# Designs tried in a protein design run: peptides against a protein of PDB entry 7C96. Part 25

Target 1, 73 residues: chain A of PDB entry 7C96
Amino acid sequence: PVIPDDFRCPISLELMKDPVIVSTGQTYERTCIEKWLQAGHGTCPKTQQTLTSTVLTPNYVLRSLIAQWCEAN

## One batch from the design tools (peptide; aimed at target 1 C32 H41)

Design b2_p23_6_s1 (made by RFdiffusion4, then SolubleMPNN; from b2_p23_6, 11 letters changed)
Fold by OpenDDE base, seed 3:
Structure b2_p23_6_s1 (fold): chain B 73 residues (1-73), chain A 23 residues (1-23)
Amino acid sequence: as target 1 above (73 residues)
Amino acid sequence: SEELQKQFEEFVEEVREELEKKR
């Protein structure tokens, strides 16, 4: 089945399993964004905006939507 | 910036290659 673009991580392009929201509001796969931050970057990969925080907030709504999509497909 | 864009592209390529190897 065709995976919706909103369900794919901007970095890996894979279906997100643990989506997290950064301070800019963008969502990434947790492992991908953590690797970016660990590499010493302080910006949002997609937008290049400076992160005001390194806190990663789980996107439970998107996680649920992806789970529902996987169930139906 | 163009420098950050380049760094992102290189990082993305690295991550995608590693994930491909695991498949």
Scores: peptide ipSAE 0.604, ipTM 0.902, DockQ to the pose 0.920
OpenDDE base, seeds 1, 2, 4, 5: peptide ipSAE 0.603, 0.602, 0.601, 0.602; ipTM 0.902, 0.902, 0.901, 0.902

Design b2_p23_6_s2 (made by RFdiffusion4, then SolubleMPNN; from b2_p23_6, 9 letters changed)
Fold by OpenDDE base, seed 4:
Structure b2_p23_6_s2 (fold): chain B 73 residues (1-73), chain A 23 residues (1-23)
Amino acid sequence: as target 1 above (73 residues)
Amino acid sequence: SEELEKKFEEFVEEVKEELEKKK
């Protein structure tokens, strides 16, 4: 089945397992965004906006939605 | 920026490769 765009990491383009939200409100797979930050980037990969914080907040709602989708498909 | 876009695409591939190695 076709994976909803909102369920795919903007970086890996794969179904997210541990989605996290950055300061810009965009969500990425934790591993991917951490690598981006570790590479010295201080911007949001998708929007190129400067991150006001490097704190990564778990997107529990999306995680649940993805889980539900996986169960149904 | 087109250059920035290319750099991002390259990074994406790099990350994907690393993820594959982890799997």
Scores: peptide ipSAE 0.104, ipTM 0.657, DockQ to the pose 0.521
OpenDDE base, seeds 1, 2, 3, 5: peptide ipSAE 0.103, 0.100, 0.100, 0.082; ipTM 0.654, 0.654, 0.647, 0.635

Design b2_p23_6_s3 (made by RFdiffusion4, then SolubleMPNN; from b2_p23_6, 8 letters changed)
Fold by OpenDDE base, seed 1:
Structure b2_p23_6_s3 (fold): chain B 73 residues (1-73), chain A 23 residues (1-23)
Amino acid sequence: as target 1 above (73 residues)
Amino acid sequence: SEELKEELEKFKEEVQKELEKKK
């Protein structure tokens, strides 16, 4: 089945396993965004906006939705 | 920023390439 765009990481383009939200509100796979930040970048990959914080907030709602989708497909 | 866009695209390519290698 086709993976919904909202379930894919903007960086890896793969189904997210550990989705996290950055200060801009965009969600990424944790590993991907951490690599971006560790490389010294302070912008949101998707929007290019400057991040006001490097805190990554787990997107539990999306994680649950993805889990439900995976179970059904 | 065009430089940022270019850097971002290269980063995405690298990440995707590495993930493909792991499959």
Scores: peptide ipSAE 0.630, ipTM 0.902, DockQ to the pose 0.873
OpenDDE base, seeds 2, 3, 4, 5: peptide ipSAE 0.625, 0.630, 0.629, 0.621; ipTM 0.902, 0.903, 0.902, 0.901

Design b2_p23_6_s4 (made by RFdiffusion4, then SolubleMPNN; from b2_p23_6, 10 letters changed)
Fold by OpenDDE base, seed 4:
Structure b2_p23_6_s4 (fold): chain B 73 residues (1-73), chain A 23 residues (1-23)
Amino acid sequence: as target 1 above (73 residues)
Amino acid sequence: SKALEEELKKFQKEVQEELEKKK
C-alpha cells in the first residue's frame, strides 16, 4: 500500500524507522539527518531554516504510529 | 533558496542510491 507522506523521511523518501525531530520541528530518519549534518550543513533540509541546535529528539509518537500502520498493512 | 534546493536534491539522490545499494 501507499505510505502516508507523514511517514516518509523528506530525505530518503522511505518509511522512517528511527524518526527524529530537529530544532525546527521537522522530522527525519536519524541516519539521513545525521549524514546531512556531517556533510557540513547547518540548516533544516525541508525548511532551509538554520538549526538552532544539533540535538535530535526521538519522535516516539510517530514511531508508534508507523509501527501500527505497518502492522495493519 | 534555489541553490539550497538543488543541494538538497543532490543529497537526496546520493542517500537514495546508497540505500538501494544496501538492498
Scores: peptide ipSAE 0.481, ipTM 0.869, DockQ to the pose 0.892
OpenDDE base, seeds 1, 2, 3, 5: peptide ipSAE 0.458, 0.473, 0.470, 0.456; ipTM 0.860, 0.864, 0.866, 0.860

Design b2_p23_7 (made by RFdiffusion4)
Pose (drawn by RFdiffusion4):
Formats: sequence, C-alpha cells, structure tokens
Structure b2_p23_7 (pose): chain A 73 residues (1-73), chain P 23 residues (1-23)
Amino acid sequence: as target 1 above (73 residues)
Amino acid sequence: SYTPPAPTEESLTFATEAETRLS
C-alpha cells in the first residue's frame, strides 16, 4: 500500500480518481473541489490564492500516471 | 465553465472540515 503523495488529493488525502486542475495550477479530486466551490469559496484551497476562473480542467497526463501506477500495484 | 450549485448545509460542513484538514 505504498501510495505516492503526488497522487493524493490535498482535500481527500486519498488517491485521485478524477484529478482536475484549477487556474492556479493546483490539482484536486473533482468531487472535493466541486464541493469547495459549492460552499461559496472562490479560492484555491491549497494556496488561498483567489481564482481567476471556475473552469475545472481534467489533468489527463496525471490520470495516465495514476492509471499506470495502479496496474503495476 | 463550471457553475456550482447553491450552498447547502452539507457543502458548508464539508468546507469547514476541509479548512481544518488543510491547516
């Protein structure tokens, strides 16, 4: 059960199934960051930096790295 | 662009837990 932290969501602290990127460059689990934005925050949770967009963009290359790690272990 | 739904008691509780965890 040796899970690299880079693959963990800062909020869930668990492996990411649907990693998305916010305007600040930080990556979160979709369901976690969605709830954060639903609660009325307009800030990057990790950096407190205010957001310039609400667009969540899938981090496909990370999805690939996680998927690769998953099959090996 | 993502448009969040209106805040709910569940979503506010979640945010409070998330802030505590990130501290």

Design b2_p23_7_s1 (made by RFdiffusion4, then SolubleMPNN; from b2_p23_7, 11 letters changed)
Fold by OpenDDE base, seed 3:
Structure b2_p23_7_s1 (fold): chain B 73 residues (1-73), chain A 23 residues (1-23)
Amino acid sequence: as target 1 above (73 residues)
Amino acid sequence: EFVPPPPTPESLEFAKKALELLS
């Protein structure tokens, strides 16, 4: 089945397993965005906006929606 | 509620380059 675009990480383009929200409101796979930040980047890959915080907040709602989709497909 | 700005052609190109760097 075709994976909904909203369920794919903007970086890996794969189904997210541990989605996290950055300060700009965009969601990425935790591993991907952590690597991006560790590489010295301080911007949001999708929007190019400067991140005001390095805090990564788990997107529990999206995690649940993805899990439900995976169970149904 | 917060509504983030939609991606621009420039931002999408940037994300593409980011993918290349991380892959």
Scores: peptide ipSAE 0.129, ipTM 0.710, DockQ to the pose 0.091
OpenDDE base, seeds 1, 2, 4, 5: peptide ipSAE 0.120, 0.115, 0.109, 0.099; ipTM 0.702, 0.701, 0.660, 0.687

Design b2_p23_7_s2 (made by RFdiffusion4, then SolubleMPNN; from b2_p23_7, 10 letters changed)
Fold by OpenDDE base, seed 5:
Structure b2_p23_7_s2 (fold): chain B 73 residues (1-73), chain A 23 residues (1-23)
Amino acid sequence: as target 1 above (73 residues)
Amino acid sequence: EFVPPPPTEESLQFAEEAQQLLA
């Protein structure tokens, strides 16, 4: 089945397993965004907005939605 | 309700670069 766009990481384009929210409100796969930050970048890959914080917040709502989708498909 | 604006062409290009680097 076709994976909903909102369930795909903007970087890897794959179904997110550990989605995290950055300061700009965008969500990415944890591994991807951590690598981006470790590479020295301080902007949001999708929007180019400057990140006001490097804190990554788990997006549990999305994680749950993805899990439900996976169970149904 | 917050709804992010659609990405600009420049934004898409930036995301593509990130994709090339990290994916």
Scores: peptide ipSAE 0.135, ipTM 0.688, DockQ to the pose 0.087
OpenDDE base, seeds 1, 2, 3, 4: peptide ipSAE 0.094, 0.112, 0.086, 0.116; ipTM 0.624, 0.662, 0.659, 0.645

Design b2_p23_7_s3 (made by RFdiffusion4, then SolubleMPNN; from b2_p23_7, 10 letters changed)
Fold by OpenDDE base, seed 1:
Structure b2_p23_7_s3 (fold): chain B 73 residues (1-73), chain A 23 residues (1-23)
Amino acid sequence: as target 1 above (73 residues)
Amino acid sequence: EFVPPPPTPESLEFAKEAEELLK
């Protein structure tokens, strides 16, 4: 079935397994955003906004929604 | 209402590698 866009990482375009939220409120797959940050970037890949923090917050709600979607599809 | 822009070419640089990591 068609994967909802909100369930796909903006970077990998794949279904997220470990979604994390950056300071701008955007969500990415943890490994993707970590590599982006490790590459020396300090901006949000999607919005290009400067990140006020490099802290990555687990998006547990989205993780649960994705899990539920996977069970149903 | 804020509508975020699509990913930049730079942000998509990790797509291939990320896909493999998710498998």
Scores: peptide ipSAE 0.033, ipTM 0.612, DockQ to the pose 0.060
OpenDDE base, seeds 2, 3, 4, 5: peptide ipSAE 0.027, 0.029, 0.025, 0.028; ipTM 0.611, 0.568, 0.603, 0.550

Design b2_p23_7_s4 (made by RFdiffusion4, then SolubleMPNN; from b2_p23_7, 10 letters changed)
Fold by OpenDDE base, seed 4:
Structure b2_p23_7_s4 (fold): chain B 73 residues (1-73), chain A 23 residues (1-23)
Amino acid sequence: as target 1 above (73 residues)
Amino acid sequence: EFVPAPPTPESLEFAKEALERLS
């Protein structure tokens, strides 16, 4: 079935397994955003906004929603 | 807090592909 856009990582375009929130409020797959940061980028991939922090906050709510969606589909 | 290490060829390639996809 079609994966809801909000459940897909903006970078990988795949269903997120470990979604994390960056300082801009956008959510990405942990592995993807870490690789982005490792490449020397200090911006939000999707919005191009400058990140005010490199703290990556687990999006447990989204993780749960994705899990529920996977179970139903 | 995530502390990035110096860029690697792999990360640079990843970012390049990401940029192309996000453009």
Scores: peptide ipSAE 0.578, ipTM 0.922, DockQ to the pose 0.949
OpenDDE base, seeds 1, 2, 3, 5: peptide ipSAE 0.577, 0.567, 0.576, 0.569; ipTM 0.922, 0.919, 0.921, 0.919

Design b2_p23_8 (made by RFdiffusion4)
Pose (drawn by RFdiffusion4):
Structure b2_p23_8 (pose): chain A 73 residues (1-73), chain P 23 residues (1-23)
Amino acid sequence: as target 1 above (73 residues)
Amino acid sequence: LTMSQLTREMEIAEIHLEKLLEE
């Protein structure tokens, strides 16, 4: 059960199934960041940096790295 | 709005605390 931290969501602290990127460059689990934005925050949770967009963009290359890691282990 | 934001921050803090205690 050796899970690299880079693959963990800063909020869930668990492996990411649907990693998305916010305008600050930070990556979160979709359901976690969606709740954060639903609670009225307009800030990057990790950096407290205020956001310049609400667009969540899938991090497909990370998804690929996570998927690869999953099949090996 | 302030109450919803604080509730959400507490929920995240609880998750981080439980994970820390597990380590």

Design b2_p23_8_s1 (made by RFdiffusion4, then SolubleMPNN; from b2_p23_8, 19 letters changed)
Fold by OpenDDE base, seed 4:
Structure b2_p23_8_s1 (fold): chain B 73 residues (1-73), chain A 23 residues (1-23)
Amino acid sequence: as target 1 above (73 residues)
Amino acid sequence: MEEKIQAWKEEVEKIKEEAKKKE
């Protein structure tokens, strides 16, 4: 079925498995955003805003929602 | 400024394409 946009990584456009939140509040697949940061970028791929921190916070709520969606579909 | 924005968009697109390659 059609994957909700909020469940897709803005970079890979695939269903997120390990969603993490960046300082701007946007969520990405961990692997994708880590590669972006490792490449020397300090901006949010989605919003173009400068990241105030490189800390990646697991989005447990979204992780659970995605899991529930996968079970239902 | 517009030039920098365009360059940024291209970099993001590059990363997106690389991500798709590993799918």
Scores: peptide ipSAE 0.106, ipTM 0.627, DockQ to the pose 0.164
OpenDDE base, seeds 1, 2, 3, 5: peptide ipSAE 0.043, 0.102, 0.019, 0.073; ipTM 0.526, 0.631, 0.407, 0.587

Design b2_p23_8_s2 (made by RFdiffusion4, then SolubleMPNN; from b2_p23_8, 19 letters changed)
Fold by OpenDDE base, seed 4:
Structure b2_p23_8_s2 (fold): chain B 73 residues (1-73), chain A 23 residues (1-23)
Amino acid sequence: as target 1 above (73 residues)
Amino acid sequence: MEAKKKAFEEEVEEIRKKYEKLR
């Protein structure tokens, strides 16, 4: 089945396993955004906005939604 | 502004390609 766009990491384009929210409110796969930051980027890949913080907040709601989708498909 | 936007998008795409190769 087609993976909902909101469930795919904007970087890897794959179904997220550990979605995290950045300061801009966008969500990415943890490993992807961490590598992005490690590469020296200080911006949000999707919005190009400068990150006001490098803190990554787990998106538990989305994680649950993805889990539910995976269970149904 | 469009030039910067394009450059940024290309950079993101390059990073994306790297992730795809790691799959």
Scores: peptide ipSAE 0.189, ipTM 0.721, DockQ to the pose 0.118
OpenDDE base, seeds 1, 2, 3, 5: peptide ipSAE 0.144, 0.149, 0.143, 0.144; ipTM 0.688, 0.693, 0.688, 0.677

Design b2_p23_8_s3 (made by RFdiffusion4, then SolubleMPNN; from b2_p23_8, 19 letters changed)
Fold by OpenDDE base, seed 5:
Structure b2_p23_8_s3 (fold): chain B 73 residues (1-73), chain A 23 residues (1-23)
Amino acid sequence: as target 1 above (73 residues)
Amino acid sequence: MEEKIKAFEEEVEKIKEEAEKKR
């Protein structure tokens, strides 16, 4: 089945397992965005907006939705 | 994953460059 775009990490293009939200509201796979930040980037990969914080917030709702999708497909 | 991130970094950089040209 076709994976919904919202379930794919903008960086890895893979189904997210540990989705986290950055300050801009965009969601990425934790490992991907952490590596992006560790590489010295201070912007949101998708929107190019400057991140006001490096705090990563788990997107539990999306995690649940993805889990449900995986269960059904 | 590292390769994907690197490839994405390149893509983002290209997008940034184009955006800067247009402003």
Scores: peptide ipSAE 0.139, ipTM 0.654, DockQ to the pose 0.135
OpenDDE base, seeds 1, 2, 3, 4: peptide ipSAE 0.062, 0.061, 0.049, 0.062; ipTM 0.611, 0.595, 0.589, 0.570

Design b2_p23_8_s4 (made by RFdiffusion4, then SolubleMPNN; from b2_p23_8, 19 letters changed)
Fold by OpenDDE base, seed 5:
Structure b2_p23_8_s4 (fold): chain B 73 residues (1-73), chain A 23 residues (1-23)
Amino acid sequence: as target 1 above (73 residues)
Amino acid sequence: LKKKIEEFKKEVEEIKKKYEELL
């Protein structure tokens, strides 16, 4: 089935398993964004905006939605 | 406008390269 765009990580383009929100409000797969930050980048991959924080907040709502989608498909 | 478009294109290419380095 076609994966909804909002469920795909902007970096990996794969269905997110552990979606996290960055300071800009964008959501990415945890492992992907962590690697991005670890590589020394301080911007949001998708928007190129400077991150005001490197804190990654779990997007539980999206995680739940993705889980529901996976169950239905 | 053309200049801005070119700048945006360059930014996209740079991001793509950074992505490729991660994956």
Scores: peptide ipSAE 0.222, ipTM 0.696, DockQ to the pose 0.068
OpenDDE base, seeds 1, 2, 3, 4: peptide ipSAE 0.173, 0.183, 0.122, 0.201; ipTM 0.643, 0.655, 0.578, 0.675

## One batch from the design tools (peptide; aimed at target 1 D5 I11 C32)

Design b2_p24_1 (made by RFdiffusion4)
Pose (drawn by RFdiffusion4):
Structure b2_p24_1 (pose): chain A 73 residues (1-73), chain P 24 residues (1-24)
Amino acid sequence: as target 1 above (73 residues)
Amino acid sequence: SRKEELFLALPENVQEFIKEQRAE
């Protein structure tokens, strides 16, 4: 059960199934960041930096790295 | 623990938010 931290969501602290990127460059689990934005916050949770867009963009390359790691272990 | 360290490295308001999610 040796899970690299880079693959963990800063909010869930668990492996990411649907990693998305916010305008600040930080990556979160979709369901976590969606709740954060639903609670009325307009800030990057990790950096407190205010957001310049609400667009969540899938981090496909990370999805690939995670998927690769999953099959090996 | 490692997860506790990661949690404690977050801003306080984010820690409260996570605690609320856990209590749900």

Design b2_p24_1_s1 (made by RFdiffusion4, then SolubleMPNN; from b2_p24_1, 7 letters changed)
Fold by OpenDDE base, seed 2:
Structure b2_p24_1_s1 (fold): chain B 73 residues (1-73), chain A 24 residues (1-24)
Amino acid sequence: as target 1 above (73 residues)
Amino acid sequence: SRKEELYNSLPEEVQQFIKELEAE
């Protein structure tokens, strides 16, 4: 079925498995955003806003929502 | 496709980054 945009990583464009929130509030797949940061970038891929921190916070709510969606579809 | 639309909405530098990842 149609995958909700909010469930897709802005980078991989696939369903997120380990979603993490960056300083801008945007959520990405952990591995994708880590590679982006490792490549020397300091901006939010989706919004281009400068990241005020490189801390990645797990988005547990979204992870659960995606899991529920996957189970139902 | 929706996936394509989302990709095209990203900054060029991000699009290039994605291409590099896909080549790995």
Scores: peptide ipSAE 0.657, ipTM 0.909, DockQ to the pose 0.937
OpenDDE base, seeds 1, 3, 4, 5: peptide ipSAE 0.657, 0.651, 0.653, 0.656; ipTM 0.910, 0.908, 0.909, 0.909

Design b2_p24_1_s2 (made by RFdiffusion4, then SolubleMPNN; from b2_p24_1, 8 letters changed)
Fold by OpenDDE base, seed 5:
Structure b2_p24_1_s2 (fold): chain B 73 residues (1-73), chain A 24 residues (1-24)
Amino acid sequence: as target 1 above (73 residues)
Amino acid sequence: SRKEELFNSLPKEVQEFIEELKKE
C-alpha cells in the first residue's frame, strides 16, 4: 500500500515507529533525529531552522494514527 | 519513486547524512 507522506520520517523515509517532535514542530523517527543531533547538528533536517532545544517530545497522536493505518493495510 | 522525490527535497547536508547512514 501507499504510505502517506505524513507517516514517513523525513530522514529514514520509512513508516515511523517511535515519532518524536522537535522544537520546530517537525516530527521524526526517534533514532534518526538522535543520530542527527549526536553527529553535532543543531538544526531541523526538514526546515533548517535552528533548534531552540534538543528535547524530543513523543507524538502519541501520530503514533496511534500510524498504528490504525497499519491495522487497515 | 515517492521516496526519491522526498529525498531530493531535503537539504544537501541532510541528503549526505542519510547516505552516510546507509553505509553503516
Scores: peptide ipSAE 0.647, ipTM 0.904, DockQ to the pose 0.964
OpenDDE base, seeds 1, 2, 3, 4: peptide ipSAE 0.647, 0.645, 0.638, 0.641; ipTM 0.905, 0.904, 0.903, 0.903

Design b2_p24_1_s3 (made by RFdiffusion4, then SolubleMPNN; from b2_p24_1, 7 letters changed)
Fold by OpenDDE base, seed 2:
Structure b2_p24_1_s3 (fold): chain B 73 residues (1-73), chain A 24 residues (1-24)
Amino acid sequence: as target 1 above (73 residues)
Amino acid sequence: SEKEKLFNSLPEEVQEFIKELEAE
């Protein structure tokens, strides 16, 4: 089945395993966004908005939704 | 494909970044 867009990391384009939320509210795979930040970028890949913080917050809700989806598909 | 659509929706800078990662 087709993976819902909301379940895909905007960077890896794959189903997220460790989704994290950035200051803009967008969610990415942790490893992907960390690489982006480590490369010296200070913007949100998806929205291009400047990140007000580099703190990455686990998106537990989405993680659970993805898990449920995986069980059903 | 769906992946292509998502990729193309990203800023060019991000697209280039992704391509660079894939080249590693």
Scores: peptide ipSAE 0.506, ipTM 0.863, DockQ to the pose 0.951
OpenDDE base, seeds 1, 3, 4, 5: peptide ipSAE 0.503, 0.491, 0.492, 0.500; ipTM 0.863, 0.859, 0.859, 0.861

Design b2_p24_1_s4 (made by RFdiffusion4, then SolubleMPNN; from b2_p24_1, 7 letters changed)
Fold by OpenDDE base, seed 2:
Structure b2_p24_1_s4 (fold): chain B 73 residues (1-73), chain A 24 residues (1-24)
Amino acid sequence: as target 1 above (73 residues)
Amino acid sequence: SRKEELFNSLPEEVQEFIEKLLAE
């Protein structure tokens, strides 16, 4: 089935398993965004906006939605 | 593919980053 864009990590382009929200409100796979940040980048990959914080917040709602989608597809 | 479309929509620096990761 077709994976909804919102369920794909903007970096890996794969279905997210551990989605985290960055300061811009965009969500990424944790491992992907961590690598991006570790590489010295301080911007949001998707929007190019400067991150006001490097704190990554788990997106539990999305994780749940993805899980539900996976069960149905 | 949809993946390609999404990839191509990303900033070049991000694309390069991803390609680098894939090369590892």
Scores: peptide ipSAE 0.578, ipTM 0.882, DockQ to the pose 0.958
OpenDDE base, seeds 1, 3, 4, 5: peptide ipSAE 0.569, 0.564, 0.567, 0.577; ipTM 0.880, 0.879, 0.880, 0.882

Design b2_p24_2 (made by RFdiffusion4)
Pose (drawn by RFdiffusion4):
Structure b2_p24_2 (pose): chain A 73 residues (1-73), chain P 24 residues (1-24)
Amino acid sequence: as target 1 above (73 residues)
Amino acid sequence: TMEEWVEEAEENVEEYLEREEAQE
């Protein structure tokens, strides 16, 4: 059960299934960041930096790295 | 509730940042 922290969501602290990137460059689990934005916050949770967009963009290369790690272990 | 979830999310982010700093 050796799970690299880079693959963990800062909010869920668990492996990411649907990693998305916010305008600050930070990556979160979709369901986590969606709840954060639903609670009325307009800030990057990790950096407190205010956001310049609400667009969540899938981090496909990370999805690939996670998927690769999953099959090996 | 959503307010309890926000407090837990903030604690989790702090714990994450402390872990990343300890790995530096």

Design b2_p24_2_s1 (made by RFdiffusion4, then SolubleMPNN; from b2_p24_2, 11 letters changed)
Fold by OpenDDE base, seed 3:
Structure b2_p24_2_s1 (fold): chain B 73 residues (1-73), chain A 24 residues (1-24)
Amino acid sequence: as target 1 above (73 residues)
Amino acid sequence: SMEEWMKQAQENVAKFLEREAAAK
């Protein structure tokens, strides 16, 4: 079935496995956002806002929702 | 390359935003 957009990483356009929240509140796949930041970009891909922190917080709620969706589909 | 990856990443973000706008 078609993957809900809310479950796709804006960078990879794929189902997120390890979703993390950046300082702007947006969520991305961990490996994708880490690579983005490592490339020297300190902005949020979606909003283009400058990140106030490089800390990546696991989005456990979204991880759970994705897991539930995968079980049903 | 990292350069090509970044270009693809930016294109994907643009596509994502387009879909998001269309869904509203």
Scores: peptide ipSAE 0.745, ipTM 0.933, DockQ to the pose 0.977
OpenDDE base, seeds 1, 2, 4, 5: peptide ipSAE 0.728, 0.737, 0.741, 0.745; ipTM 0.930, 0.931, 0.932, 0.932

Design b2_p24_2_s2 (made by RFdiffusion4, then SolubleMPNN; from b2_p24_2, 8 letters changed)
Fold by OpenDDE base, seed 5:
Structure b2_p24_2_s2 (fold): chain B 73 residues (1-73), chain A 24 residues (1-24)
Amino acid sequence: as target 1 above (73 residues)
Amino acid sequence: SMEEWMEEAKKNVEEYLKRLEALK
């Protein structure tokens, strides 16, 4: 089945397993965005906006939605 | 390498954004 764009990590293009929200409000797979930040980039991959914080907030709602989608598909 | 990873990451993001725009 076609994976909804909102469920795919913009960096890996894969279904997210541990989605986290960055300061710009965009969501990425934790491991991907952490690696991005470790590389010295302080910008949001999608928007190119400078991140005001490096804090990553778990997107529990999305995690749940993805889990439900996986069960149905 | 990290350099190669970053290049692929940027390429993927670009592709991702193109897909989103195609839906609009």
Scores: peptide ipSAE 0.693, ipTM 0.908, DockQ to the pose 0.973
OpenDDE base, seeds 1, 2, 3, 4: peptide ipSAE 0.669, 0.657, 0.661, 0.677; ipTM 0.903, 0.900, 0.901, 0.905

Design b2_p24_2_s3 (made by RFdiffusion4, then SolubleMPNN; from b2_p24_2, 9 letters changed)
Fold by OpenDDE base, seed 1:
Structure b2_p24_2_s3 (fold): chain B 73 residues (1-73), chain A 24 residues (1-24)
Amino acid sequence: as target 1 above (73 residues)
Amino acid sequence: SMEEWVEEMKKNVELYLKRLEALK
């Protein structure tokens, strides 16, 4: 089945397992965005906006939706 | 290397955005 775009990490293009929300409201795979930040980047990969915070908030809603999708597909 | 990874990821992001635009 085709993975919905909203369920894929913009960085890895893979189905997200541990989705986290950055300060801009965009969601990425935790490991990917952490590597991005560790590499010295302070912008949102998708929007290019400057991150006002490096805090990563777990996207529990999306995680649940992905789980439901995986069960059905 | 991290540098190579970053470049690859940038390309992925670009591809992702292109896909989104194509679906609009």
Scores: peptide ipSAE 0.488, ipTM 0.849, DockQ to the pose 0.904
OpenDDE base, seeds 2, 3, 4, 5: peptide ipSAE 0.485, 0.448, 0.479, 0.480; ipTM 0.849, 0.839, 0.847, 0.847

Design b2_p24_2_s4 (made by RFdiffusion4, then SolubleMPNN; from b2_p24_2, 8 letters changed)
Fold by OpenDDE base, seed 1:
Structure b2_p24_2_s4 (fold): chain B 73 residues (1-73), chain A 24 residues (1-24)
Amino acid sequence: as target 1 above (73 residues)
Amino acid sequence: SMEEWVEEMKENVQKYLERLEALK
């Protein structure tokens, strides 16, 4: 089935497994955004806004929704 | 390389954004 865009990482375009929220409120796959930051970028890939923090907050709600979707599909 | 990865990711982000815009 087609993966909902809300469940896809904007960076990898793949189904997120460990979604994390950045300071701009956007969600990405943890490994992807970490690599982005390690590459020297301090901006949000999607919005291009400067990140006010490099703290990555787990998006447990989204993780649960994705899990539910996977179970049904 | 990391540089190549970054470029690929930027391209993916653009594709993602275009898809979202098309759904509006």
Scores: peptide ipSAE 0.499, ipTM 0.854, DockQ to the pose 0.945
OpenDDE base, seeds 2, 3, 4, 5: peptide ipSAE 0.498, 0.469, 0.489, 0.493; ipTM 0.853, 0.844, 0.849, 0.852

Design b2_p24_3 (made by RFdiffusion4)
Pose (drawn by RFdiffusion4):
Structure b2_p24_3 (pose): chain A 73 residues (1-73), chain P 24 residues (1-24)
Amino acid sequence: as target 1 above (73 residues)
Amino acid sequence: PPALAPFDAAANAAARARFLAAMA
């Protein structure tokens, strides 16, 4: 069960199934960041940096790296 | 954007504490 931290969501602290990127460059689990934005916050959770967009963009390369790691282990 | 962002245990813990407080 040796899970690299880079693959963990800063909020869930668990492996990411649907990693998305916010305008600050930080990556979260979709369901986590969605709840954060639903609670009225307009800030990057990790950096407290205020957001310039609400667009969540899938981090496909990371999804690839996580998927690769998953099949090996 | 890069595939990975640097891991930071303190920043992650602080972000999680704020998230859980907001969910309460």

